# Ledger of designs, part 9: peptides against a protein of PDB entry 3J47

Target 1, 121 residues: chain A of PDB entry 3J47
Amino acid sequence: IRLTNQLKSLKGLQSKLKDVVEYLDKVINKELPINHTILGKLQDVFNLLPNLGTPDDDEIDVENHDRINISNNLQKALTVKTNDELMVIYISNLVRSIIAFDDLIENKIQNKKIQEQRVKD

## One batch from the design tools (peptide; aimed at target 1 L7 L17)

Design b1_p12_4 (made by RFdiffusion4)
Pose (drawn by RFdiffusion4):
Structure b1_p12_4 (pose): chain A 91 residues (1-28, 36-48, 72-121), chain P 12 residues (1-12)
Amino acid sequence: IRLTNQLKSLKGLQSKLKDVVEYLDKVIHTILGKLQDVFNLNNLQKALTVKTNDELMVIYISNLVRSIIAFDDLIENKIQNKKIQEQRVKD
Amino acid sequence: LNNLLDDINNLL
């Protein structure tokens, strides 16, 4: 789902660029200003990425902890299944 | 996705 959404966003840019190219050919405004703002707003993320890296590490650790908890419950489930099998054999 | 990004880059 996230991927589909990202693609929709990029699709708009692609189409928007085509329109702009055609517009410029015909010319040979508010949208242009808006685009410029967006441009000013990955390059900048470069410095900001430094911080993001730290935060990504924290969210990785959290995911690892969750995986351990899930394993624990999984072991209990497996033990219960074994006990059920033993009871059936006895019967 | 790569084809869409290449199209965007070519337009740029």

Design b1_p12_4_s1 (made by RFdiffusion4, then SolubleMPNN; from b1_p12_4, 6 letters changed)
Fold by OpenDDE base, seed 2:
Structure b1_p12_4_s1 (fold): chain B 121 residues (1-121), chain A 12 residues (1-12)
Amino acid sequence: as target 1 above (121 residues)
Amino acid sequence: LQELLNEIQKLL
């Protein structure tokens, strides 16, 4: 249930991001007037986005080095957290597969015993 | 074995 809800939320976010891109394209093409309130909210979103790009090695002014290190540390922390979450999901699925395999073996052993009893009667 | 696997499954 939780994973299905996360996938539904991510698909919803993807649809909303597409609607934002289509709006920006219409504003760039002068099909719609610039709404400064919407543009201000988009700027707030971009300012809250961690720089998930590797900064191109060509813009390292010495004042950006601490911001680059903080961004790389945040990206690394998000990557580690995502890897740990995927590992827990993987282990959970592996355990479920082992349980299902054990149940299959036990069912096969029981079916064999029942057949051997029916041949003796 | 099954009891231990069930307890691991509750912790995940």
Scores: peptide ipSAE 0.078, ipTM 0.768, DockQ to the pose 0.017
OpenDDE base, seeds 1, 3, 4, 5: peptide ipSAE 0.070, 0.067, 0.062, 0.030; ipTM 0.764, 0.738, 0.732, 0.674

Design b1_p12_4_s2 (made by RFdiffusion4, then SolubleMPNN; from b1_p12_4, 6 letters changed)
Fold by OpenDDE base, seed 2:
Structure b1_p12_4_s2 (fold): chain B 121 residues (1-121), chain A 12 residues (1-12)
Amino acid sequence: as target 1 above (121 residues)
Amino acid sequence: LQDLLEEIQKLL
């Protein structure tokens, strides 16, 4: 249930991001008037995004080095957290597969015993 | 075995 809800939420986010891109394209093409309130909210979102890009190695002013290290540390922390979450999901699915295999073996043993009894009667 | 695997599955 949790994974299906996460995938549904991610698909919902992807659809909303597509709607934002289509809106920005219409504004760029002058098909829609510039809404400064929407642009202000998009700027707030972009300012909250961690710089997940590798900064092109060509803009390292000494004041950016501490911000780059903080950004790389945040990106690494998000990557590690995502890897740990994926590992927990993998282990949970492996455990479910082992249980289902054990149940299959037990059912096969029981079916064999029932057949051996029916041949003796 | 099954009871132990079910308990591990509840912790995940």
Scores: peptide ipSAE 0.091, ipTM 0.780, DockQ to the pose 0.018
OpenDDE base, seeds 1, 3, 4, 5: peptide ipSAE 0.086, 0.081, 0.070, 0.066; ipTM 0.774, 0.774, 0.742, 0.700

Design b1_p12_4_s4 (made by RFdiffusion4, then SolubleMPNN; from b1_p12_4, 6 letters changed)
Fold by OpenDDE base, seed 5:
Structure b1_p12_4_s4 (fold): chain B 121 residues (1-121), chain A 12 residues (1-12)
Amino acid sequence: as target 1 above (121 residues)
Amino acid sequence: LQDLLQEIQSLL
């Protein structure tokens, strides 16, 4: 019973991780717009992962101290890079929002001029 | 304003 429940939970986690990878691939391929809330949550997940050590060191006993430093440095480098990428995308979206607001103001000014001409005829 | 904002958007 306990082992079967753990296996079911692990399969459920594997399915969710696959859905995240498929989402990221669609974002990379520009098939979907970048969602900052999803990227921020993914960053939080990476920040909670204690071992981003590549699974390729399946060889034996020397120095737990250097592996912890490499994992922490990789995690820190990925966190900084992801933060800088999110900041650039956030600024790009602010600029787009300001342009859309300027266009809205210009459209209101033009609509007002058209109404003032119709009242003079 | 719009031209300057479009230039900034092209640099990002």
Scores: peptide ipSAE 0.128, ipTM 0.805, DockQ to the pose 0.016
OpenDDE base, seeds 1, 2, 3, 4: peptide ipSAE 0.102, 0.114, 0.097, 0.098; ipTM 0.788, 0.793, 0.786, 0.787

Design b1_p12_5 (made by RFdiffusion4)
Pose (drawn by RFdiffusion4):
Formats: C-alpha cells, structure tokens, sequence
Structure b1_p12_5 (pose): chain A 91 residues (1-28, 36-48, 72-121), chain P 12 residues (1-12)
C-alpha cells in the first residue's frame, strides 16, 4: 500500500513535468513558483539524514525487542501443541 | 523527467 501511494506521488510529478515542458514550448505562473519552493524544500536530507540514522537505529532496536516477544509466545504455543498431541496419544 | 520515469518503472 505504501508503495502504491509513493507511485501515485511520483506519477503526479512526471505528468506535471511533461505539462511544464509543453507549457514552456507554447510560451516560446503560480505553479512555477510552487515548484520552486518544493525544490528548495534528498540533498538537504543529507545533513538531516545524520539524525535520521540515529532514530532509525532506535526503531530497529524496538523491532528486535518485539520479535523476541513474539518468539516467546510462539514457544508457549508450540509447547501447548505438544501437550495436546501427547494427550491424544494417551487416549 | 527521464529520471523520474525510470524511477517509477523500477518501482513498478
């Protein structure tokens, strides 16, 4: 789902660029200003990425902890299944 | 435009 959404966003840019190229050919405004703003707003993320890296590490650790908890419950489930099997054999 | 198009194709 996230991917489909990202593609939709990129699609708009692609189409928007085509429109702009055609517009410029025909010319040979508010949208242009807006685009410029967006441009000014990955390059910048470069410095900002430094911080993001730290935060990504934290969210990785959290995911690892969740995986451990899930394993624990999984072991209990496996033990219960074994006990059920033993009871069936006895029967 | 080409770069954006290639990125989209790679993602699809």
Amino acid sequence: IRLTNQLKSLKGLQSKLKDVVEYLDKVIHTILGKLQDVFNLNNLQKALTVKTNDELMVIYISNLVRSIIAFDDLIENKIQNKKIQEQRVKD
Amino acid sequence: LDEVTETIEELE

Design b1_p12_5_s2 (made by RFdiffusion4, then SolubleMPNN; from b1_p12_5, 7 letters changed)
Fold by OpenDDE base, seed 5:
Structure b1_p12_5_s2 (fold): chain B 121 residues (1-121), chain A 12 residues (1-12)
Amino acid sequence: as target 1 above (121 residues)
Amino acid sequence: LKKIEEEIKKLE
């Protein structure tokens, strides 16, 4: 019973991880817009992932110092890359919001000119 | 930004 429930939970996790990978592939291929909330949650998941380069402590002796450093460097590189990507996307959304605001102001100016012309006729 | 602020001020 306990082992069957753990296996079922692990299969459920594997399915969800596959759905996340498929979503990321669609975002990379520009088939879907980048969602900041999903990317932030993925960053939180990567920060909560135990060092995927430490297999649990059941092999004693002498080669693990370089693998731990590679895993820590990979996680740090992934965290930095994800933070830089989030920053670029954030700036890109600010720029789009500024352009959309400029277009809104221009539309209001044009509407004011049309109203002023209608009052003169 | 500065140009947008000037145009907002003309709409008020």
Scores: peptide ipSAE 0.024, ipTM 0.508, DockQ to the pose 0.013
OpenDDE base, seeds 1, 2, 3, 4: peptide ipSAE 0.020, 0.026, 0.027, 0.023; ipTM 0.479, 0.581, 0.559, 0.435; seeds 2, 3 fail the geometry check

Design b1_p12_5_s4 (made by RFdiffusion4, then SolubleMPNN; from b1_p12_5, 7 letters changed)
Fold by OpenDDE base, seed 5:
Formats: structure tokens, C-alpha cells, sequence
Structure b1_p12_5_s4 (fold): chain B 121 residues (1-121), chain A 12 residues (1-12)
């Protein structure tokens, strides 16, 4: 019973991880817009990923040390890459918000000029 | 940096 429930939970996790990969592939292919909330949750998942190279304390065999360093470097590289990507997307949305604000100001100025012309005729 | 500048220019 306990082992069957753990296997079912692991299969459920594997399915959810596949759905996340498929979503990321669609975002990379520009088929879907980047969602900040999903990317932030993905960053939280990567930060909560146990070092996929720290064996819990009981077998220091010298062959695992290179795999640990590669895994830690990969995790750091993924965290830096994800942070840089979030920064680019944040700046991009800030720029879009500034442009939309400028367009709103110009539209308000044009509407005021049209109203002032209609009062003179 | 140059990739970020290109991505910003593609969004403008």
C-alpha cells in the first residue's frame, strides 16, 4: 500500500513535469507569451530542487565529486539564466507600460485639440 | 548584453 501510493505520486509528478516542459518549449518557440507567474514558480522549483548531486552524507566515493560539481554549476547556471530572463521580461513590460502611457497622453492631447476646434466653429 | 539589447529593440 505505501509503496504503491509513492509510485502513483511519482507518476503524477512526472506527468506535471512533462506539462511544464511542453509549456516551456511553446514559450521558447514563441507560440505562447512568456508568463511571469509561471516563470517565477519555475524559479521557486529550481531553488527547491535538492542538489541532484548531494548524496546524503553516507558515500563519499571520489567518482561522485565531479558529478556534484557539474550539478551545482548547472543549478547556478539555470538560476542565473532564469534571473536574467526575468529581468529582460520585467524591463520589456516596463517599456510597454511607458509606451502605453505616452500613447494615452497623446490621445488625451489630441482629443482636447479636437474639442477646442469644435467650440471655435 | 547584446542579446538583451536586440530583444528590447524587437519589442519596440
Amino acid sequence: as target 1 above (121 residues)
Amino acid sequence: LDKIEKEIQELL
Scores: peptide ipSAE 0.125, ipTM 0.784, DockQ to the pose 0.022
OpenDDE base, seeds 1, 2, 3, 4: peptide ipSAE 0.084, 0.095, 0.088, 0.086; ipTM 0.746, 0.742, 0.735, 0.761; seeds 2, 3 fail the geometry check

Design b1_p12_6 (made by RFdiffusion4)
Pose (drawn by RFdiffusion4):
Structure b1_p12_6 (pose): chain A 91 residues (1-28, 36-48, 72-121), chain P 12 residues (1-12)
Amino acid sequence: IRLTNQLKSLKGLQSKLKDVVEYLDKVIHTILGKLQDVFNLNNLQKALTVKTNDELMVIYISNLVRSIIAFDDLIENKIQNKKIQEQRVKD
Amino acid sequence: LKEIEETIKELE
């Protein structure tokens, strides 16, 4: 789902660029200003990425902890299944 | 434009 959403966003840019190229050919306004703003707003992320790296580490650690908890419950389920099997054999 | 098209193709 996230991927489809990202593709939709990029699609708009692609189409928007084509329109802009055609528009410029014809010319040979507000949208252009907006685009410039967006441009000013990955390069900049470069410095910002330094911080993001730290945050990414934290969210990795959290995911690991969750995985451990899921394993624990999984072991319990496996034990219950074994007990059920033993009871069936006895029967 | 080319770069965006390539990016879209890779992601699809």

Design b1_p12_6_s2 (made by RFdiffusion4, then SolubleMPNN; from b1_p12_6 with K2E E6K T7K)
Fold by OpenDDE base, seed 1:
Structure b1_p12_6_s2 (fold): chain B 121 residues (1-121), chain A 12 residues (1-12)
Amino acid sequence: as target 1 above (121 residues)
Amino acid sequence: LEEIEKKIKELE
């Protein structure tokens, strides 16, 4: 019973991973529009994956070295893309904060002028 | 930025 449930769960995970690959292939081939919400969730999954490029010691086959290089290149590409996205968000929030501060200053200047007029009447 | 710094100095 426990082993059958684990195998069923693993087969369910394998099916979902296949559906993700098929979706990514359709996006790469421009058959589907890019969905930023799906891509963000996939990036979060990859950022939570342990480093798949460090086999804890004992099978250095030459095929593992190419897979380790591919996983390290993928992690580096995801880190660069995440950093660029965070930088754009940071700059956008900084610009929004500067605009909101300018609007606050302009509002304070207008309120000061209105108070000075009321004291002269 | 320079215009904002000028407006701040006009409020002090």
Scores: peptide ipSAE 0.021, ipTM 0.545, DockQ to the pose 0.011
OpenDDE base, seeds 2, 3, 4, 5: peptide ipSAE 0.012, 0.013, 0.020, 0.014; ipTM 0.511, 0.511, 0.480, 0.522

Design b1_p12_6_s3 (made by RFdiffusion4, then SolubleMPNN; from b1_p12_6, 5 letters changed)
Fold by OpenDDE base, seed 1:
Structure b1_p12_6_s3 (fold): chain B 121 residues (1-121), chain A 12 residues (1-12)
Amino acid sequence: as target 1 above (121 residues)
Amino acid sequence: LEEIEKLIEKLE
């Protein structure tokens, strides 16, 4: 019973991973438009993956060296893309905060002028 | 930024 449930869960995960690969192939082939929400969720999944480029020190077959290099290059490419996206979000939030602060200063200056007029009347 | 610093100086 427990092993059959684990095998069913693993087969369900394999089916979902196949559907993701088929979706990515259709996006690469320009058969489907790029969905930024799906790509963002895929990036979150890849950022939560353990380092797929560290084989535990007991299986260095020469075929693993090319897979390790591909995994390290993919992780580096995902890290760079995530860093660039976070920098654009950070700069956008910084600019928004500066504008909101400028509007607050102008509103405070106007309120000070209105209070000074009311004290003179 | 420089314009915001000039506006802060007018509030003091």
Scores: peptide ipSAE 0.026, ipTM 0.547, DockQ to the pose 0.011
OpenDDE base, seeds 2, 3, 4, 5: peptide ipSAE 0.026, 0.023, 0.021, 0.026; ipTM 0.564, 0.433, 0.529, 0.561

Design b1_p12_6_s4 (made by RFdiffusion4, then SolubleMPNN; from b1_p12_6, 4 letters changed)
Fold by OpenDDE base, seed 5:
Structure b1_p12_6_s4 (fold): chain B 121 residues (1-121), chain A 12 residues (1-12)
Amino acid sequence: as target 1 above (121 residues)
Amino acid sequence: LDEIEQLIKQLE
């Protein structure tokens, strides 16, 4: 009973993973628009994946070594991409803060000039 | 940055 339920759950997970792959292939082929909400959830799934690429020391199935290296390279590539996206958001917020500070300085210069004119009249 | 420094010098 326990083993049969685990096998049924694993087959259900395999079907859902296939549906995700088919969706990603359609997005890569430009058949579907990129959904940022789906991409964010996939990113969360990849960040929650245990390091499938460092089996600590005790079961070397030599047949999985190429799949392990591909998984690690994909996880590293997604982490780099996420860092680059956060960096662009940070720079955009910094530029907005600089513009808002420049506008504040210009408004203060104009107010000072108007006050100096009113004291001369 | 250099433009902001010039604007600050006009406030002093």
Scores: peptide ipSAE 0.026, ipTM 0.585, DockQ to the pose 0.011
OpenDDE base, seeds 1, 2, 3, 4: peptide ipSAE 0.024, 0.032, 0.031, 0.024; ipTM 0.576, 0.666, 0.655, 0.580; seeds 2, 3 fail the geometry check

Design b1_p12_7 (made by RFdiffusion4)
Pose (drawn by RFdiffusion4):
Structure b1_p12_7 (pose): chain A 91 residues (1-28, 36-48, 72-121), chain P 12 residues (1-12)
Amino acid sequence: IRLTNQLKSLKGLQSKLKDVVEYLDKVIHTILGKLQDVFNLNNLQKALTVKTNDELMVIYISNLVRSIIAFDDLIENKIQNKKIQEQRVKD
Amino acid sequence: ELKELVEEIKNI
């Protein structure tokens, strides 16, 4: 789902660029200003990425902890299944 | 798909 959403966003840019190229050919405004703002707003992320890297590490650790918890419950379920099998054999 | 779309955008 996230991917589909991203693709929709990039699709708008692609189409928007085509329109802009055609517009310029024909010319040979508010949208242009808006685009410029967006441009000014990955390059900048480069410096900002430094911080993001730290935060990414924290969210990796959290995921690892969740995985451990899920393994624990999984072990319990497996033990219960074994007990059920033993009871069936006895029967 | 993203890579392809980005390449297409850059070619514009």

Design b1_p12_7_s1 (made by RFdiffusion4, then SolubleMPNN; from b1_p12_7, 6 letters changed)
Fold by OpenDDE base, seed 5:
Structure b1_p12_7_s1 (fold): chain B 121 residues (1-121), chain A 12 residues (1-12)
Amino acid sequence: as target 1 above (121 residues)
Amino acid sequence: PLEELLKEILSI
């Protein structure tokens, strides 16, 4: 019973990972727009993944050292790129909020002018 | 001026 439930849970995780890969392939192929919320959650998953380049201290085969460095450099490069992308999104949302605030101020000014004209007639 | 800044930010 316990082993069958673990195998079922692992198959469920494998299916979800496949769905994430298929989503990323569609984004790379420009078939879907980049969803920044999904990208941020994917970054959180990569940050929670055990460092795929630290074998627990018991098998330093010298042939794995280059693969470990490539994986860690790729993870760092992806983290930096994703941080820069999130910064651009944050700035874009901040600018949109400032514009919406400016439009609100202009709308209030116009509404006051209309009220002042109606009191003079 | 603000719409021009938007076009610049959306063009990056």
Scores: peptide ipSAE 0.045, ipTM 0.701, DockQ to the pose 0.017
OpenDDE base, seeds 1, 2, 3, 4: peptide ipSAE 0.037, 0.045, 0.035, 0.042; ipTM 0.692, 0.699, 0.656, 0.691

Design b1_p12_7_s2 (made by RFdiffusion4, then SolubleMPNN; from b1_p12_7, 7 letters changed)
Fold by OpenDDE base, seed 1:
Parts: sequence; C-alpha cells; structure tokens
Structure b1_p12_7_s2 (fold): chain B 121 residues (1-121), chain A 12 residues (1-12)
Amino acid sequence: as target 1 above (121 residues)
Amino acid sequence: QIEELLKEINSI
C-alpha cells in the first residue's frame, strides 16, 4: 500500500513536470507569450536542484591505510547522512516550487480562455 | 496525491 501510493504520487509529479515541459515548448514555439513570473519560478526550481555533478572524489589517495580509513569512513558516512538530509529538504522545496509553478500555468491558461471569451462577447 | 508525497517526505 505505501509503495503503491508513493509510485502514484511520483507519477502525479511526473505528469506536472510534463505539463511544465509542454508549456515551455509552446513558449519556445511562440504559441504562448513569455511569462516572466513563470520563468522566475522555473529559475527557483533550477536553483533548488542539487548539483548532482560533483562525483564524490572517490580518488582521495590510497597511501595512509588504517587511521585515515576510519576518519574517512566516518566523514563519508556523515557526508552521506548530511547529503541525504539536504536532498530531502531540496526535494521538498523542489516539489513545492513545481506545484506552485503548475498552478500558475493553469491559472494563466484559464485567464487567457476567459479573455478570449470576453473578446468574442 | 502530491500532498501525500510531501507528507511522506516530511515524515522521513
């Protein structure tokens, strides 16, 4: 039950991310006007992405093999634990930013439809 | 659904 709910919630997040991509493609193709508020929220999303591009320097020098290994294993374990705790905070903030961004896109699409109706009446 | 994911993430 818990894993099925997590997978369903993750699929919901994937759908919202797809709606964001589809919006960006429409903006790139000039089908929609550029919205600076939406772009600002997208920038907030990118600023909350952890820099996954540091491969842990798993090449710190094989030359002091018994006391440095305990300190390095403790530092690696503390770094992994701290990275996991930070990753949870970043994912939480990222998900909140994606929700707020999706709601903003939907509100702008609805407002455009309302304006197009008011110009026809 | 996403609110449930946020609740699970905040429960770790």
Scores: peptide ipSAE 0.041, ipTM 0.704, DockQ to the pose 0.048
OpenDDE base, seeds 2, 3, 4, 5: peptide ipSAE 0.033, 0.031, 0.033, 0.032; ipTM 0.680, 0.655, 0.676, 0.684

Design b1_p12_7_s3 (made by RFdiffusion4, then SolubleMPNN; from b1_p12_7, 7 letters changed)
Fold by OpenDDE base, seed 4:
Structure b1_p12_7_s3 (fold): chain B 121 residues (1-121), chain A 12 residues (1-12)
Amino acid sequence: as target 1 above (121 residues)
Amino acid sequence: QLQQLLQEIQSI
């Protein structure tokens, strides 16, 4: 039951992310006016992205293999754990942001369709 | 749907 609900909720998040992309494509194509409130909420979402700092694999000299492997495995495990915790915070803030502007996106898409119908009549 | 996801995340 819990896992099925989580999967259903994640599918709902994926659908709403698709609606955001479709809105942005219409803004890029000049089909809809730029909404600074939506853009501000998207900027807040991007600023909350976990810095998935790949530990720069490019600066640890090859000369202490056994102590370096334990330190690198511990650092990698701590980095993965920290990235997972930051990802949970990010997803929570992403979901809150999407809830806050979903109705606004839907309203703008609907209003455009109504205007396009009125210009054809 | 999104409110349910938020509640599930808060339960971890």
Scores: peptide ipSAE 0.110, ipTM 0.806, DockQ to the pose 0.041
OpenDDE base, seeds 1, 2, 3, 5: peptide ipSAE 0.105, 0.061, 0.059, 0.091; ipTM 0.797, 0.774, 0.773, 0.790

Design b1_p12_7_s4 (made by RFdiffusion4, then SolubleMPNN; from b1_p12_7, 6 letters changed)
Fold by OpenDDE base, seed 5:
Structure b1_p12_7_s4 (fold): chain B 121 residues (1-121), chain A 12 residues (1-12)
Amino acid sequence: as target 1 above (121 residues)
Amino acid sequence: QLDELLQEILSI
């Protein structure tokens, strides 16, 4: 019973990971727009992933040292790239908010001018 | 100015 439930849970996780890969492939192929919320959640997942290069302290095989460094460098490169992408998105949203605020100010100025004209007629 | 900056940021 326990082993069957663990296998079912692992198959469910594998299916979800496949759906994430398929989503990323569609984004890379420009078939879907980048969803920033999904990208942020993927960053959280990569930051929560145990270092895929540290075997728990019991097998120091000297051949794994290069694979550990490649995995750590890939994870670091993905984290930096994702952080830069999130920064560009944050700046874009900030600029959109500033434009929307400027449009609101101009609309208030125009509405005030229209009211002042109606009081003179 | 702000619209031009937004277009530049959206083109990256």
Scores: peptide ipSAE 0.066, ipTM 0.747, DockQ to the pose 0.019
OpenDDE base, seeds 1, 2, 3, 4: peptide ipSAE 0.064, 0.065, 0.056, 0.052; ipTM 0.742, 0.747, 0.758, 0.729

Design b1_p12_8 (made by RFdiffusion4)
Pose (drawn by RFdiffusion4):
Structure b1_p12_8 (pose): chain A 91 residues (1-28, 36-48, 72-121), chain P 12 residues (1-12)
Amino acid sequence: IRLTNQLKSLKGLQSKLKDVVEYLDKVIHTILGKLQDVFNLNNLQKALTVKTNDELMVIYISNLVRSIIAFDDLIENKIQNKKIQEQRVKD
Amino acid sequence: LETVDKLIDKLE
């Protein structure tokens, strides 16, 4: 789902660029200003990425902890299944 | 355009 959403966003840019190229050919405004703003707003993320890297590490650790908890419950489920099997054999 | 197209193609 996230991927489909990203693609829709890029699609708009692609179409928007085509439109802009055609517009410029025909000319040979508010949208242009807006685009410029967006441009000013990955390059900048470069410095900002430094911080993101730290935060990514934290969210990785959290995911690892969750995986351990899920493994624990999984072991208990496996033990219950074994006990059920033993009871069936006895029967 | 080419850059954006390539990005889209990689993601599809």

Design b1_p12_8_s1 (made by RFdiffusion4, then SolubleMPNN; from b1_p12_8, 7 letters changed)
Fold by OpenDDE base, seed 2:
Structure b1_p12_8_s1 (fold): chain B 121 residues (1-121), chain A 12 residues (1-12)
Amino acid sequence: as target 1 above (121 residues)
Amino acid sequence: LKEIEEKIKKLE
């Protein structure tokens, strides 16, 4: 239930982001007039995003290719962080499984010894 | 791990 709701919310966000891109493309192509109220709200959204590789205001001359590389570097850093968090969870679950298996083996050894004692008495 | 392998070998 929780994971399905997160996936549905993420798909809904992806659709809305696509609609925003399509709107901006139509404005760039002069198919729609520039709406300053929409542009202001989009600017507010970009200001609330963790800095998705806006070069510090000192790099006004980085070609559009380098902006894509900086955005890719942040996306890569977020992906690496997520992978490392998943790896720690995986190792933690593996260690728990090994401990539970050792406890099961010890219990089986004790049960075998108790039965062998009961057969000798 | 090695201790678990030795415990398994005592069950066989």
Scores: peptide ipSAE 0.071, ipTM 0.749, DockQ to the pose 0.012
OpenDDE base, seeds 1, 3, 4, 5: peptide ipSAE 0.053, 0.041, 0.062, 0.051; ipTM 0.720, 0.725, 0.738, 0.716

Design b1_p12_8_s2 (made by RFdiffusion4, then SolubleMPNN; from b1_p12_8, 6 letters changed)
Fold by OpenDDE base, seed 1:
Structure b1_p12_8_s2 (fold): chain B 121 residues (1-121), chain A 12 residues (1-12)
Amino acid sequence: as target 1 above (121 residues)
Amino acid sequence: LDEINSLIEKLE
């Protein structure tokens, strides 16, 4: 249940991000006028995003190519961390299913013993 | 796994 809800929420976020990209592409292509209210909200979203492009290094002119590589490395690290968190949740759900199956087997063994005792009495 | 399989064999 929890994992399915997280996956549904992530798919909903992905759809909304696609709609934002499509809007920005239309604005860049001059198909739509620049809406300052939408741009302000997008700036607020980008300011709330973890800064995908700063190692805290005061001082040095790193060409635009190295900033793209650092951003890609942080996005990759966040993707790996998210995958590891999802793996832990998956394993936890498997373990719960195995325990519930073990308890079901034990309950069936106990019920069989109780029935065998009732037939002897 | 081996314990679960041993419990299944006790049910059969």
Scores: peptide ipSAE 0.028, ipTM 0.599, DockQ to the pose 0.015
OpenDDE base, seeds 2, 3, 4, 5: peptide ipSAE 0.036, 0.029, 0.030, 0.027; ipTM 0.677, 0.619, 0.602, 0.596; seeds 2, 3, 4 fail the geometry check

Design b1_p12_8_s3 (made by RFdiffusion4, then SolubleMPNN; from b1_p12_8, 6 letters changed)
Fold by OpenDDE base, seed 5:
Structure b1_p12_8_s3 (fold): chain B 121 residues (1-121), chain A 12 residues (1-12)
Amino acid sequence: as target 1 above (121 residues)
Amino acid sequence: LEKIEEEIKKLE
């Protein structure tokens, strides 16, 4: 019973991880718009990933120490890369919002000039 | 930004 429940939970996690990968591939391929809420939750998952290379100090077989350091460096690199990518996306959306606001102001200025011309005629 | 604030102030 306990082992069957752990295997079921692990299979459920594997299915959800596959759904996340498929979503990320669609976002990378520009098939779907970037969702900041999903990417923020993905960042939280990467930050909560146990160091897949620090077993608590009891039972490091000397043959796994290089794989452990590579896994920890990969996790840190993935967390930093994901944070930098999110920052670039946020800045890009902020810039687009500023441009759209500038265009709105220009349109209002043009409309005011057209009204002032119509009052002089 | 500063230019945008100046243009808003001309619209008011």
Scores: peptide ipSAE 0.024, ipTM 0.461, DockQ to the pose 0.013
OpenDDE base, seeds 1, 2, 3, 4: peptide ipSAE 0.019, 0.020, 0.023, 0.024; ipTM 0.425, 0.494, 0.403, 0.403; seed 2 fails the geometry check

Design b1_p12_8_s4 (made by RFdiffusion4, then SolubleMPNN; from b1_p12_8, 7 letters changed)
Fold by OpenDDE base, seed 5:
Structure b1_p12_8_s4 (fold): chain B 121 residues (1-121), chain A 12 residues (1-12)
Amino acid sequence: as target 1 above (121 residues)
Amino acid sequence: IDKINELIKKLE
């Protein structure tokens, strides 16, 4: 029961993350208007992520046309690295849940063997 | 995933 609920919650989190990605793709493709409330919540999520690189404080000067591509590459790199880090946290929690489940199965098997021995004596 | 679902069914 508890583990099935944890696995269901984890699948629910994965579905919600997929829905966020699909929403962002629709906003990027201009199929949906930018919702400032959703953007604010997304910014709160990004601020709760570990600082994924100091912007290297190295280099003053040159021209407002490359900043949009660098900002898009930084946002893409931040989004990818964020997705990878969230994936590592997800995998770590999944592995912990699997180990705790294996220990519970082993304890149930051992208890069953002890009962079967007591019925033979 | 399928092996985990099989183990869950053996515990129910």
Scores: peptide ipSAE 0.023, ipTM 0.495, DockQ to the pose 0.054
OpenDDE base, seeds 1, 2, 3, 4: peptide ipSAE 0.021, 0.024, 0.022, 0.022; ipTM 0.481, 0.561, 0.566, 0.524; seeds 1, 2, 3 fail the geometry check

